# Designs tried in a protein design run: peptides against a protein of PDB entry 9GMZ. Part 90

Target 1, 343 residues: chain A of PDB entry 9GMZ
Amino acid sequence: TGFPLELLTRPATERLAYFENYTVAHPRLKEVYEILMRTIAEPAGASFIFVYGASGVGKTTLRLRVEQKLTELALPKLESDRARVPVVGIEAIAPESRYFNWKEYYTRALITLEEPLIDHKFDYGVRGISRDNFGKINVESKVVAPALRRALENALIHRHPDVFFVDEAQHFGKVASGYKLQDQLDCLKSLANMTGILHCLLGTYELLTFRNLSGQLSRRSVDIHFRRYCADSPEDVQAFKSVLLTFQQHLPLAETPNLVDHWEYFYERTLGCIGTLKDWLKRVLSDALDREATTITLKDLQKRALSVAQCQKMFKEIQEGERQLSETEADVQNLRSALGLGA

## One batch from the design tools (peptide; made by RFdiffusion4, then SolubleMPNN)

Design b2_p13_8_s1 (from b2_p13_8, 4 letters changed)
Fold by OpenDDE base, seed 4:
Structure b2_p13_8_s1 (fold): chain B 343 residues (1-343), chain A 13 residues (1-13)
Amino acid sequence: as target 1 above (343 residues)
Amino acid sequence: MPLVLFPTLDEAF
């Protein structure tokens, strides 16, 4: 089944919104979704989940869909427990300075945690944190980061989310020295331990550097690799072509474009990342709708494609990340030798 | 293998 044909008579905004909200259940997304949902339901004493993969693989889509599902599953319980928030999701901001802004992080986390629909006024125990008449949190500029941390700890304990999501979590690692990165990791570990709340950090392969800094976190973390589709795998190529076939049927245009015949060009400019593909198709669809076009052409695709130079840069970052996850026989031998197990 | 149409994530779960 394709898009609802009635969309062809609807405004461009409704046609675009249909495609924006459309999420293909492609094999890698389905696999990671199932693992993540199971791990949240049964964390087995884990305090952290790390979800890492290429930029544009679909981590934000995964997060938002898990947040939606956890909210839906919690609805029957929320009628009886009005203090509970089922899930909290934030995006970590890239610091403007060489240091991660914890004050901004705690402020955003508090604002996101305290939805206006929660009847129970929470006392943060911190002067300069208030709710307005609409339930929106206001944090005065005088409130210091340690006070905001304590407010967030208390709020997480009171609201008892099943998971706390942090998207773009590689931004915690943007610190000028390894010691400062360890301090950031110890800060997050302390927050998870003090609240008892499971933290899920989603990010690029730069998150591996953060994960590898603490052997104690490695024992209390679950790792989920969100892989791209690889052109050297016939199964991955078939899945990628099937994603293109699915998207071409769900583009709300009068004439169905043939995306599958251009699969190599789509692969070249997305590196097998379905989020990058969706964002590209969204931009091209928007341009087509603005022109009242009946279909999408190769020229329309080329106009909104990432440059070869951008793809080459992204591919180098992916290759380095995939290399760090490849356990070599040499790494196993080095570990055995270091353990005093004979080489 | 033939190309397949994937369901939405909402249809899959």
Scores: peptide ipSAE 0.374, ipTM 0.916, DockQ to the pose 0.895
Fold by OpenDDE base, seed 3:
Structure b2_p13_8_s1 (fold): chain B 343 residues (1-343), chain A 13 residues (1-13)
Amino acid sequence: as target 1 above (343 residues)
Amino acid sequence: MPLVLFPTLDEAF
């Protein structure tokens, strides 16, 4: 099954939008999705879920699919409970300053909570939070971060989401001192404890530094490793080729490009990260549509590929993250062996 | 949003 052939007669914008919205259900995405959905349904007293993996592995895609599924599952209940929001997802923004902007974070979280429920006025109990004529939250400049936090706590309690997602959560770690990182985690922990809402932090392997800083969070956290595909695994290579085959069938072009024959080049320039692959193909598709091209060539791919220097940098960051996890797994096995628990 | 059904990776390989 490929793209709808009708797209070939549609504007370039619709053709691009089709591919942008297209998601391949690759094995690692399915695995992590199932683990995450199960963990959200049965958190077993966890307050946090950490989803970590390479940049461009597909964490945002995972989040959006979980958000969609949780919303679909909640629909029958939302008809009777119009105050409920099934899920909340925000992106953590890298601070322009050496200080995390909690005011901005709480404001974005409040906006995201209320955007689906424009028709239901909620009193935040905070002066200077209002709705505009379009139902969007307006926060007056005089409202301070502690007041916005209380408003968010009240909103999360009232809306009862099954999970609160924070994407790009490694941006909490970019604060120039480990001390400020701990303070941020303690703030998030306090928000989760005060609201009773499960928090899911999605990010790069930089999230592993958060686990080491807070031995108390580790006891109330579930970890999910979103692995890339590895070229040393025949099964992973096969899965990666199957993803390429699927993408080539879903590129809305008159002639289906042969991506699979170039799988090694795709692997070299994506490091087995499907999000990186998709973003590359999106750029190449955009360029092809702008030229009214019938297909994509290897030259078109090369023009929009990540540089070798970019791939080397990304690969070093991946190897460091994979090493830290391998050491942790070995430490667990050593501990089990030392306890007389069989391997 | 079109429910783009996750194409089952057909076990074609």
Scores: peptide ipSAE 0.010, ipTM 0.480, DockQ to the pose 0.110
Fold by OpenDDE base, seed 1:
Structure b2_p13_8_s1 (fold): chain B 343 residues (1-343), chain A 13 residues (1-13)
Amino acid sequence: as target 1 above (343 residues)
Amino acid sequence: MPLVLFPTLDEAF
């Protein structure tokens, strides 16, 4: 089914919001979702899940959908355990310096974990952490990072989420030296161990640096590769065309645009990343709605497309990430062969 | 292969 035809009589803001909230359940997203949900339910002694993939592949969409589903599944238990939070999701901030801002990280994690609607006053054991009259967490500027860490450890233990999500987790790796990168991993490892809470780190292929730094993390981590669609795979091309077909039916315009006929141009400017495609179509839809246009033209698409230079840069970053994963898969095969386990 | 319309995630899960 396409978009609700009633949207054509609605304000441009409602029409845009419909498309923004519309999420295509494309094959790669479903696959990664099912793997992630299963891994959260049955971590098998893992302390970490790593979700790697290109920028704009849909990692944030995946996270939000898993957060929603975990919340829905927890609702019956939350009636009896009002202290529980089913899931926590934060975004790691890019460091302004050669050092990751742990104080900001712990503060954001505490604010996200402690929703205003939680009636139970939790004592963080830390002076300068309070709730306002609306239940919102306030952290005084004098509170130091080690104290915020203890507060977060206590809060995670008390709220007992099924998973702690960290989006844009490659930002932990943006430190100037290898030893400092190890220190960041040891901090995360210690937080997971002290709380018993499963951590899911979502990010770009820059997260692969974390996978290689600790053979102990490797033994306690599950890796999930959120792949883009590849033009060299007929199945991936067909899936990408089906996503375009789905999006064209869900653009709330009077005349359905023919996106599928331009699939190669869409592929060229998205590199097979569905999030990049959605963001592009959202910008084009906004422009079309502002003009009261009946449809989207190729010229409208071209105005909001990523430049060839942007695509070339993004593609180089993707190819390097895919290469590193392929080398790791080959190393595993070589190890299996060397162990006599077969390929 | 025929083109397939994918449901929303809300319809699929």
Scores: peptide ipSAE 0.019, ipTM 0.527, DockQ to the pose 0.937
Fold by OpenDDE base, seed 5:
Structure b2_p13_8_s1 (fold): chain B 343 residues (1-343), chain A 13 residues (1-13)
Amino acid sequence: as target 1 above (343 residues)
Amino acid sequence: MPLVLFPTLDEAF
């Protein structure tokens, strides 16, 4: 068990790419993956799935693995329906302005949905949307957001993906002064309703603000909490150590580093977030490969660690999100008790 | 210290 030993004779770029592409099947990732795959297969009239958790918990890794699996499962059907796209996934971009850029969102969604390899080209009915000689979508600067929305609605209906993923979806919460966050939710709700396509929004605990704003969305949404590993849980500490053990075996270095002996330091600087851990190890591996080092030392780890101030900031954001969830669970229990429904 | 044997997570995911 470990990296292919042949990598030790390969260029630093291939060694780094191996580790970048390697995914640890950790317990929380498996749990959330199974829930998400089941919910996509059987949405039970839901129009939305919310996947929320700490920054760096692994939400993007989850998305990419689900996209891969849905694509694999769709292959037999794609032979008979060449117009179908099995899944579409985009990242919501943080606006340079204080306002979410819907024009950019619709443009990115259209470009991602309408890959050049799709044989069934259709007209979007929108002037200023064209395909180049390579089949790539070109959107003229004059095309307005409402026209791009209609084009995306038509594309989603014709391509009929099983799910539409939006990563970093907390960026929808970036509204202008005087605009309501409700208007952004109504826009998303309308897109899902008009297309009949299930939307999965992945993001930070800032997505919890969307849960509180619409009692109508709560009836049409499934919530999935992607939890970090907690140091107060012996089972979570064991899982976190197992992740470190697995990563140390998959670092393509001549000598296997002892990461597990430093588990407390890794926990202190990642807060139990496996994505943050992987990104830290990637930076340290890159530095080790650039120096032709045989292994990784504690000094190499310390050089690329997040600062204590960064960890304290991230931990406050996590604690606030976990508190809001715990309060919601307590409020549900209090409501049940008040309704005479047993615990 | 008891060697708490924790498994590797090498399953294809």
Scores: peptide ipSAE 0.054, ipTM 0.706, DockQ to the pose 0.249

Design b2_p13_8_s2 (from b2_p13_8 with S1M Y6F)
Fold by OpenDDE base, seed 1:
Order: C-alpha cells, then sequence, then structure tokens
Structure b2_p13_8_s2 (fold): chain B 343 residues (1-343), chain A 13 residues (1-13)
C-alpha cells in the first residue's frame, strides 16, 4: 500500500509530516525493536542496555518508537497510578570541556521526567527546584550537581519508568582521561542501582570503548548491535532495495519516483544507513513540495546528497566500529574454545 | 528474490 492519495490535495506541510512520521519496518529495525522491547519487559536483572551502531542507522527512530509503544502500553495503568511515567528519554550533550556536565544532564533529565502535566506535587527534597504554573520544572542556577542527582533519583523512584533512555551516550566517553571515564561509569551505575531503573544507552560505535571499560557492567548489561545494510551481502542489498521500494510508494507525490533503479547511488551516499536515507529523502521531498513538483529526479537527489568526503569519513568510522566488534566476537570465540565449550 | 514492500512499524506490531 502507498501513501493516502488524499494527501496530493493537502498542504505541503501535511504531505511532509506524513513522510516524516512514516517509519518503515525494515528487517534490522524490526529485529532491534523486538529485542529492545523484550529486554525492557524482561530485563532479567540487567541494569543497562547498550544499543550501538553507525551514525544515521536509525537509533533515534528506534528510541522514539519504543517510547511511543511503552507509553501506549502503559496508558491503562496510568489511570490508576497518576504518579507513574512509563518511559523517559534524553539526549546526552557533547561536553564543551574535558568534563561531562552532570549538572546539565540531571537538569534535562528532571525536566523531561516531569514535563507531563502530573497534578501530583512531588517534593524533590531539594531547595531551588519548583514547578511553574504550567507544571514545568524550574531549576535555580544555585542548585549544585549533587542536589540535582538526589532530585533525579527521587523523581525516578517516584515516577518508576520502565526504562531511562540516553541517546548519543558516546558523549559520556568523550572525557580526557581513563579515570574520569571510570567515574562517569560509576556515576551511571550508582544512578541505576539507587533508583532500580533500567538504563538504555544508545550511541555510535564510540560507545563500545565506554562499554568495555566496565567489566562490572558486562554482568548486568545487554548489548544490541544495530547493524547497517552491507553491500557484500545479497540479502542486505535486497533489503536495502526493498526499503527504497517502500519509501518511493510513501513519498506523497503525483508521480511515483523510481528510487530502486538508483539503489547503488543511494547506497554510496548512505552506506546502508536507513536513517541517513530517510533524512536525505525528507530534504528532497521538502524541495519538491516547495516547487510543486510532480516527482523527484536524480538531479533533485544529487542536490541534497552527502558529499563523497562526508561519506568517506563516515565509512572510516563505521569500519573502525565494525572491526572492534569483530575482534570482540573473535575474543568471545577464543574464550569459549579455551573453556572447552566449543566454537 | 523479488523486492518486497515493508509495512510501517505501526502495522508491524
Amino acid sequence: as target 1 above (343 residues)
Amino acid sequence: MPLVTFPSLDEAF
């Protein structure tokens, strides 16, 4: 099935919003979604989930769709428990300094957790945290990071989300020294342990360096690799072409563009990352709608493509991440063989 | 193998 044909008579904003909100259930996203949802439902004593993969693979899309689904599943229970928040999701900010800004992190987490119009006045146990007339949290500048942490711990315990998402979590690892990186890990461990809330860290392959520094987290973490589609796999190429076929049917244009015939060019400029592909098509669709165009041409695609230099940089980062994972998989196999468990 | 149209995530679950 394609887009609703009625969209062709609708404003450009509505046509664009349709495509933005359309999420293709491509095999890799479906697989990771199912694993993530199952792990959240049955964490089996895990305190952390790590979701890692290439930039633009679709991690933010995955997070948002899981947040939506968890919210929908919780709605019947929220009528009886007005204090509960089913899920909380934040994005970690890149540190401007050699230090991660925990004060900002805790402030953003508190704001996000308490943004729901919850009639229940919660005492955070911290002076200088208040709610405005709209129920939004206001944090006074005088409130220090340890006080914000206690407020967040209390709020997480009181709201009891099924999961706490942290997107761009590789930014915890962008700390100048190994000791500071351990301190960041210990801070996150302590937050998860004190609250009893499952934490899901989503990030690039740089998250692996952060993950590997904590031998203690290995016992209490689930790892989810969100892989790109690889051109050396016939199955992955077929899946990627099928994603293009799906997107071309869901572009709200009068004439269906033939994206599939250009699959190699799409692959060259996305590296098999569906998020990068969707963002590219969104930009091209926006341009086409602004021109009142009936279709998308190869020239329209070329105008909004990532440069070859950008793709080469992204590909090097992907290759390094995939190499590190393959080495880790080989180390696991070697360990199993050395233990006599077989390959 | 023939190309397939994938459902939306909302239709898939």
Scores: peptide ipSAE 0.481, ipTM 0.940, DockQ to the pose 0.900
Fold by OpenDDE base, seed 3:
Parts: structure tokens; sequence; C-alpha cells
Structure b2_p13_8_s2 (fold): chain B 343 residues (1-343), chain A 13 residues (1-13)
């Protein structure tokens, strides 16, 4: 089990692309994937899914793989219903200003929603939204955010995706006041309610602040915690080492590097986050391919590792998020005990 | 416990 040996004779770009596209079915990803797919299939009246976890845990990988699977499952239906889009995924941008740019958000969402379906004209009911000669949506500067919202609502209703993904959704929280964050959540809630489309927000532990701001969203949301691997768990350490074993077999190099022997160093510089690990290995692989190297050495790994200072910062952010969840779990247990339900 | 090789996500589902 490993990469196709034929890749060793292929261009560096193809070898890199193989590893980029390779996704290890590690236990935490598999678990979250199954929960997410089930929740999308049977939302049970939920309007939101929150997927939260450490930066670099693999949330974007999860999203992209779910988008791919939903698209594959929809293909037979898309042949008969050419208006339908199976899934929409966007990344939330950190606002340069202290204000979230709803106009940009709606424009990007519209572009993403319509890009796969260039051949099908849709009337957005809004003057100043058109398609160019390449079928791309053009939004005139005169189109205001409320008009773009209506266009997006109409497009989402017409295209009827099974889910609308917003990646890096913690960027909604970077607004200078809690009030503006609540207003943003109310806007998202209104969009989900008006369209009937399930929204999935993926992000860091900063998404936990959204749950505290709206007790009404919490009743219509499903929470999915994408956990990292913890070094204090023997099972998690074994899983992390097994991920390293898997990656070393799928690095398209002439000599298989021994990553497993360096597991502690990999853990120190990834904090058990498999996305961070994959991105590190991608950088190191790219450097190795550029040098026509036969293998990867510890020195090659060290050159592309995150700094200790970066890891310390990320670890503090993780510890704060894990603490907030642990406190919430304790509060639930205390509530159950107080209700006489037992722990 | 022995280390295992995980399948790809495409092979897992």
Amino acid sequence: as target 1 above (343 residues)
Amino acid sequence: MPLVTFPSLDEAF
C-alpha cells in the first residue's frame, strides 16, 4: 500500500498534485465526516451546523471532501434537474475594515453558486447583475447589499443546494463589538430561514462565541467538534503515528522517509493537527522535488517547520477553546444532576 | 498496539 510507483517517472507537478489530493481517512476525520454527512442528509429541522476545532485540524479538507461526495451523489439527479446545485462552499474573508462586507459576501456566494452552471441563464430579478461572455457573474457597483441578498436568496431557492458551507467562519467574530456579531448571526439565520437551505459554518474555537450569543440558534444548530490528537491519550498517539506511517507511504519519493521515528517532533510542531501536518509535508515534498531529492531528511523537515513561537501561540488558542468546551460539558453535567437525571 | 496504515478517504466511503 503506497503511492503509484509510476509517479516516480512523472513531472514534479504531478507528484506534488498526487500528495495534495491524497486524504488520509484518519479516525477523527472519518468520525466528523460521518456525522456531517448524516446531519446533511437528515437535518431534523436544524438550520445550522457548526464545525469547530483547532486551526489546521483539517476542516477545509473535510468541507472539500463532503462537497465532492455530495456532488458525486447528486450527479444522476443533476442530469434531469439542470437548475440544481448539490452544494455551495465559500470561505469567509477577514474584513479589512472593522465591518463585515455583506456586499462582498453576497457577491462571492452568487459567483460560487453560478460558476458551475454557466450554460443556464438565471434571472436574479436584480438590475446590474449580469453574466459576462465567459458566463461569470458581474455585479455592477450600483447594486446595493440588500439587492444582492435578494438575488442570493432567489438563487439559493432556485438552485436548492443540500448545504451551504462557510469556511473560516470565525472571521464573522472579528467584528469590533458583540452587537455586530449578533447582527451577523441574525442575518445568516434570516438567510437560512428565507431560503430553507441548511448552513454549515466551519471555523476555529472562536465559533463557540456564536453559540453563546444566540440561544435561538443553539436550538436549531448541530455542533460538531473536530478534535485534534492529544499526546496524553495512548490511542490518539497511536492514531497520529499511524497517520505518519500512512503519509510516508504516500510521499512520491524514490526512498520512503521514516517519519514515524520523528513522531514527537511532528507532534511538537503540529499539536496533533493533521491539516498542519499535511501542509508541512507538502512544503517539504515541494522542496525535495525541486531538488530532485530521493528522500526527505530531518533537516528538510526542520527547514519548513512552524517556529516554536507559532506553535506556542496556536497551543494557547487550542487550550482556551478546549477549556471552554470542557466547562460547557461540566455545566451540562451539573444541569443534569440538578434535574435528577444523573451524571 | 501495532501501527496501522489508514485508507484514503475515497476508499473509506
Scores: peptide ipSAE 0.478, ipTM 0.940, DockQ to the pose 0.902
Fold by OpenDDE base, seed 4:
Structure b2_p13_8_s2 (fold): chain B 343 residues (1-343), chain A 13 residues (1-13)
Amino acid sequence: as target 1 above (343 residues)
Amino acid sequence: MPLVTFPSLDEAF
């Protein structure tokens, strides 16, 4: 079924909001969602989940939908356990400096964990952390990073989320030396171990560097590869065209645009990344609604497309990540052969 | 295979 036809008589803001909130259950998203939900429900002693894939593949959409579902599933239990937070999700910020800002990370994590709806006053055990009369966390500038870490550890233990999400987690890796990256991984590992809370790190293929640096993390981690659609796979091309058909039916316009006929151009400018596709269509829809247009044209698409130079850069980053994964798969086969398990 | 319309994620689960 397409969009509700009554939207055609609604304000542009409601029409845009419909499309923004619409999430296509495309095969790769469905697969990763099911694996992630199952792994959170049954972590089997894992302390980490790594979700990696291309920029714009849809990792943030996956995170937000899992956060929503975990919250919905927790509602019956939250009535009896008012201290519990079902899920915590933050986005790691790219540091302005050469070093990751742990003070900012811990502050943002505390602010996100301590939503205003939680009636129970929690003592963080740290001077200079307070709640205002609206339940908002305030952190004084004098509070140092080790104190904020201890406050976060205590808060995570007390609130006991099923998972702690960190989106754009490759930003932990933006350090000037391999030793500093190991220290950061040991810091995250210590936080997970001290709290007993499952951590899910979502990011680009740069997260593979984290996976490779710690043979101890690999024993306590689950890896989830969120793949793009590949043009060399007939099945992936068919799925990508089916995503275009689905979005075509869910654009709240008077005339249904033919997106499928332009599938090669959409593929060229998204590299098979559905998040990039959705963001592109959202921008084009916004422009069409602002002009009171009845449909979207190829010219409207071209106006909001990523440049060829941007696509070439993104494709090079994807190829490097996919190469590293292929090498890892070959290493597993070589290890199995060397162990006498057969390839 | 014919092109298919996928459900929303909210309808899929």
Scores: peptide ipSAE 0.440, ipTM 0.933, DockQ to the pose 0.892
Fold by OpenDDE base, seed 2:
Structure b2_p13_8_s2 (fold): chain B 343 residues (1-343), chain A 13 residues (1-13)
Amino acid sequence: as target 1 above (343 residues)
Amino acid sequence: MPLVTFPSLDEAF
């Protein structure tokens, strides 16, 4: 089914919002969603989930949809347990300095966990944490990182989310030395262990460095590779074309654009990353709606495409990540062979 | 194989 035809009579803002909120259940997203939901429901002693893949593959979309679903599933329980939060999600920010700002991280986590609508004020036993007249958490500048950590630990224990999401988690890795990265991982591990809360880190292939640094995290982690579609796979090409077919039916325009005929150009400028594709189409749709256009043309697509230079850079980053995963698979096979286990 | 229209994620789960 396409978009609701009634949208053609609606304001441009509603038409754009429809497309923004529309999420295609493409095979890779569906697979990762199912694995993630199952792992959250049954962690089996895992303390961490790592979701890694190319920039623009759709990790943030995955997170937001899982957060929505977990919230919906928790609604009946939240009526009886008003202290509980079903899920918490934050985005890690790139540090301005060569060091990750733990104070900022804990502050953001506390602010996100302590929504104004939560009737039950919890005292975290930390001076300089207050609520404003709207119930929003305010953290005074004098509050130090160890006190904020303790407040977050108490908050996570009290609110007991099924999962704590950290998006753009590769930003934890932006430290000058591997030793400092290990200390950061040990800090996250300690937080997960002390709270008993499952942590899900979503990010680029730079998250693979986290797995290599902590053999203890690897024993308590589930890995989820969110793959792009590859042009060398006929099945992946068909899936990518089918995503284009789906999007063209869900663009709220008077005339359905033929995106499928341009699949190679879409692939060239997205590298098989559906998030990148959706964001591109959103920009093009916005431009079309602003012009009161009946359809989208190739010229409209070209105006909002990533440059070849941007695509070449992104492709190198993807190839390096995919290479590292392939090497890890080969290392497992070599280890099995060395142990006298069959291939 | 023929191209297919995928459902929304909300319809899929």
Scores: peptide ipSAE 0.472, ipTM 0.939, DockQ to the pose 0.898; fails the geometry check

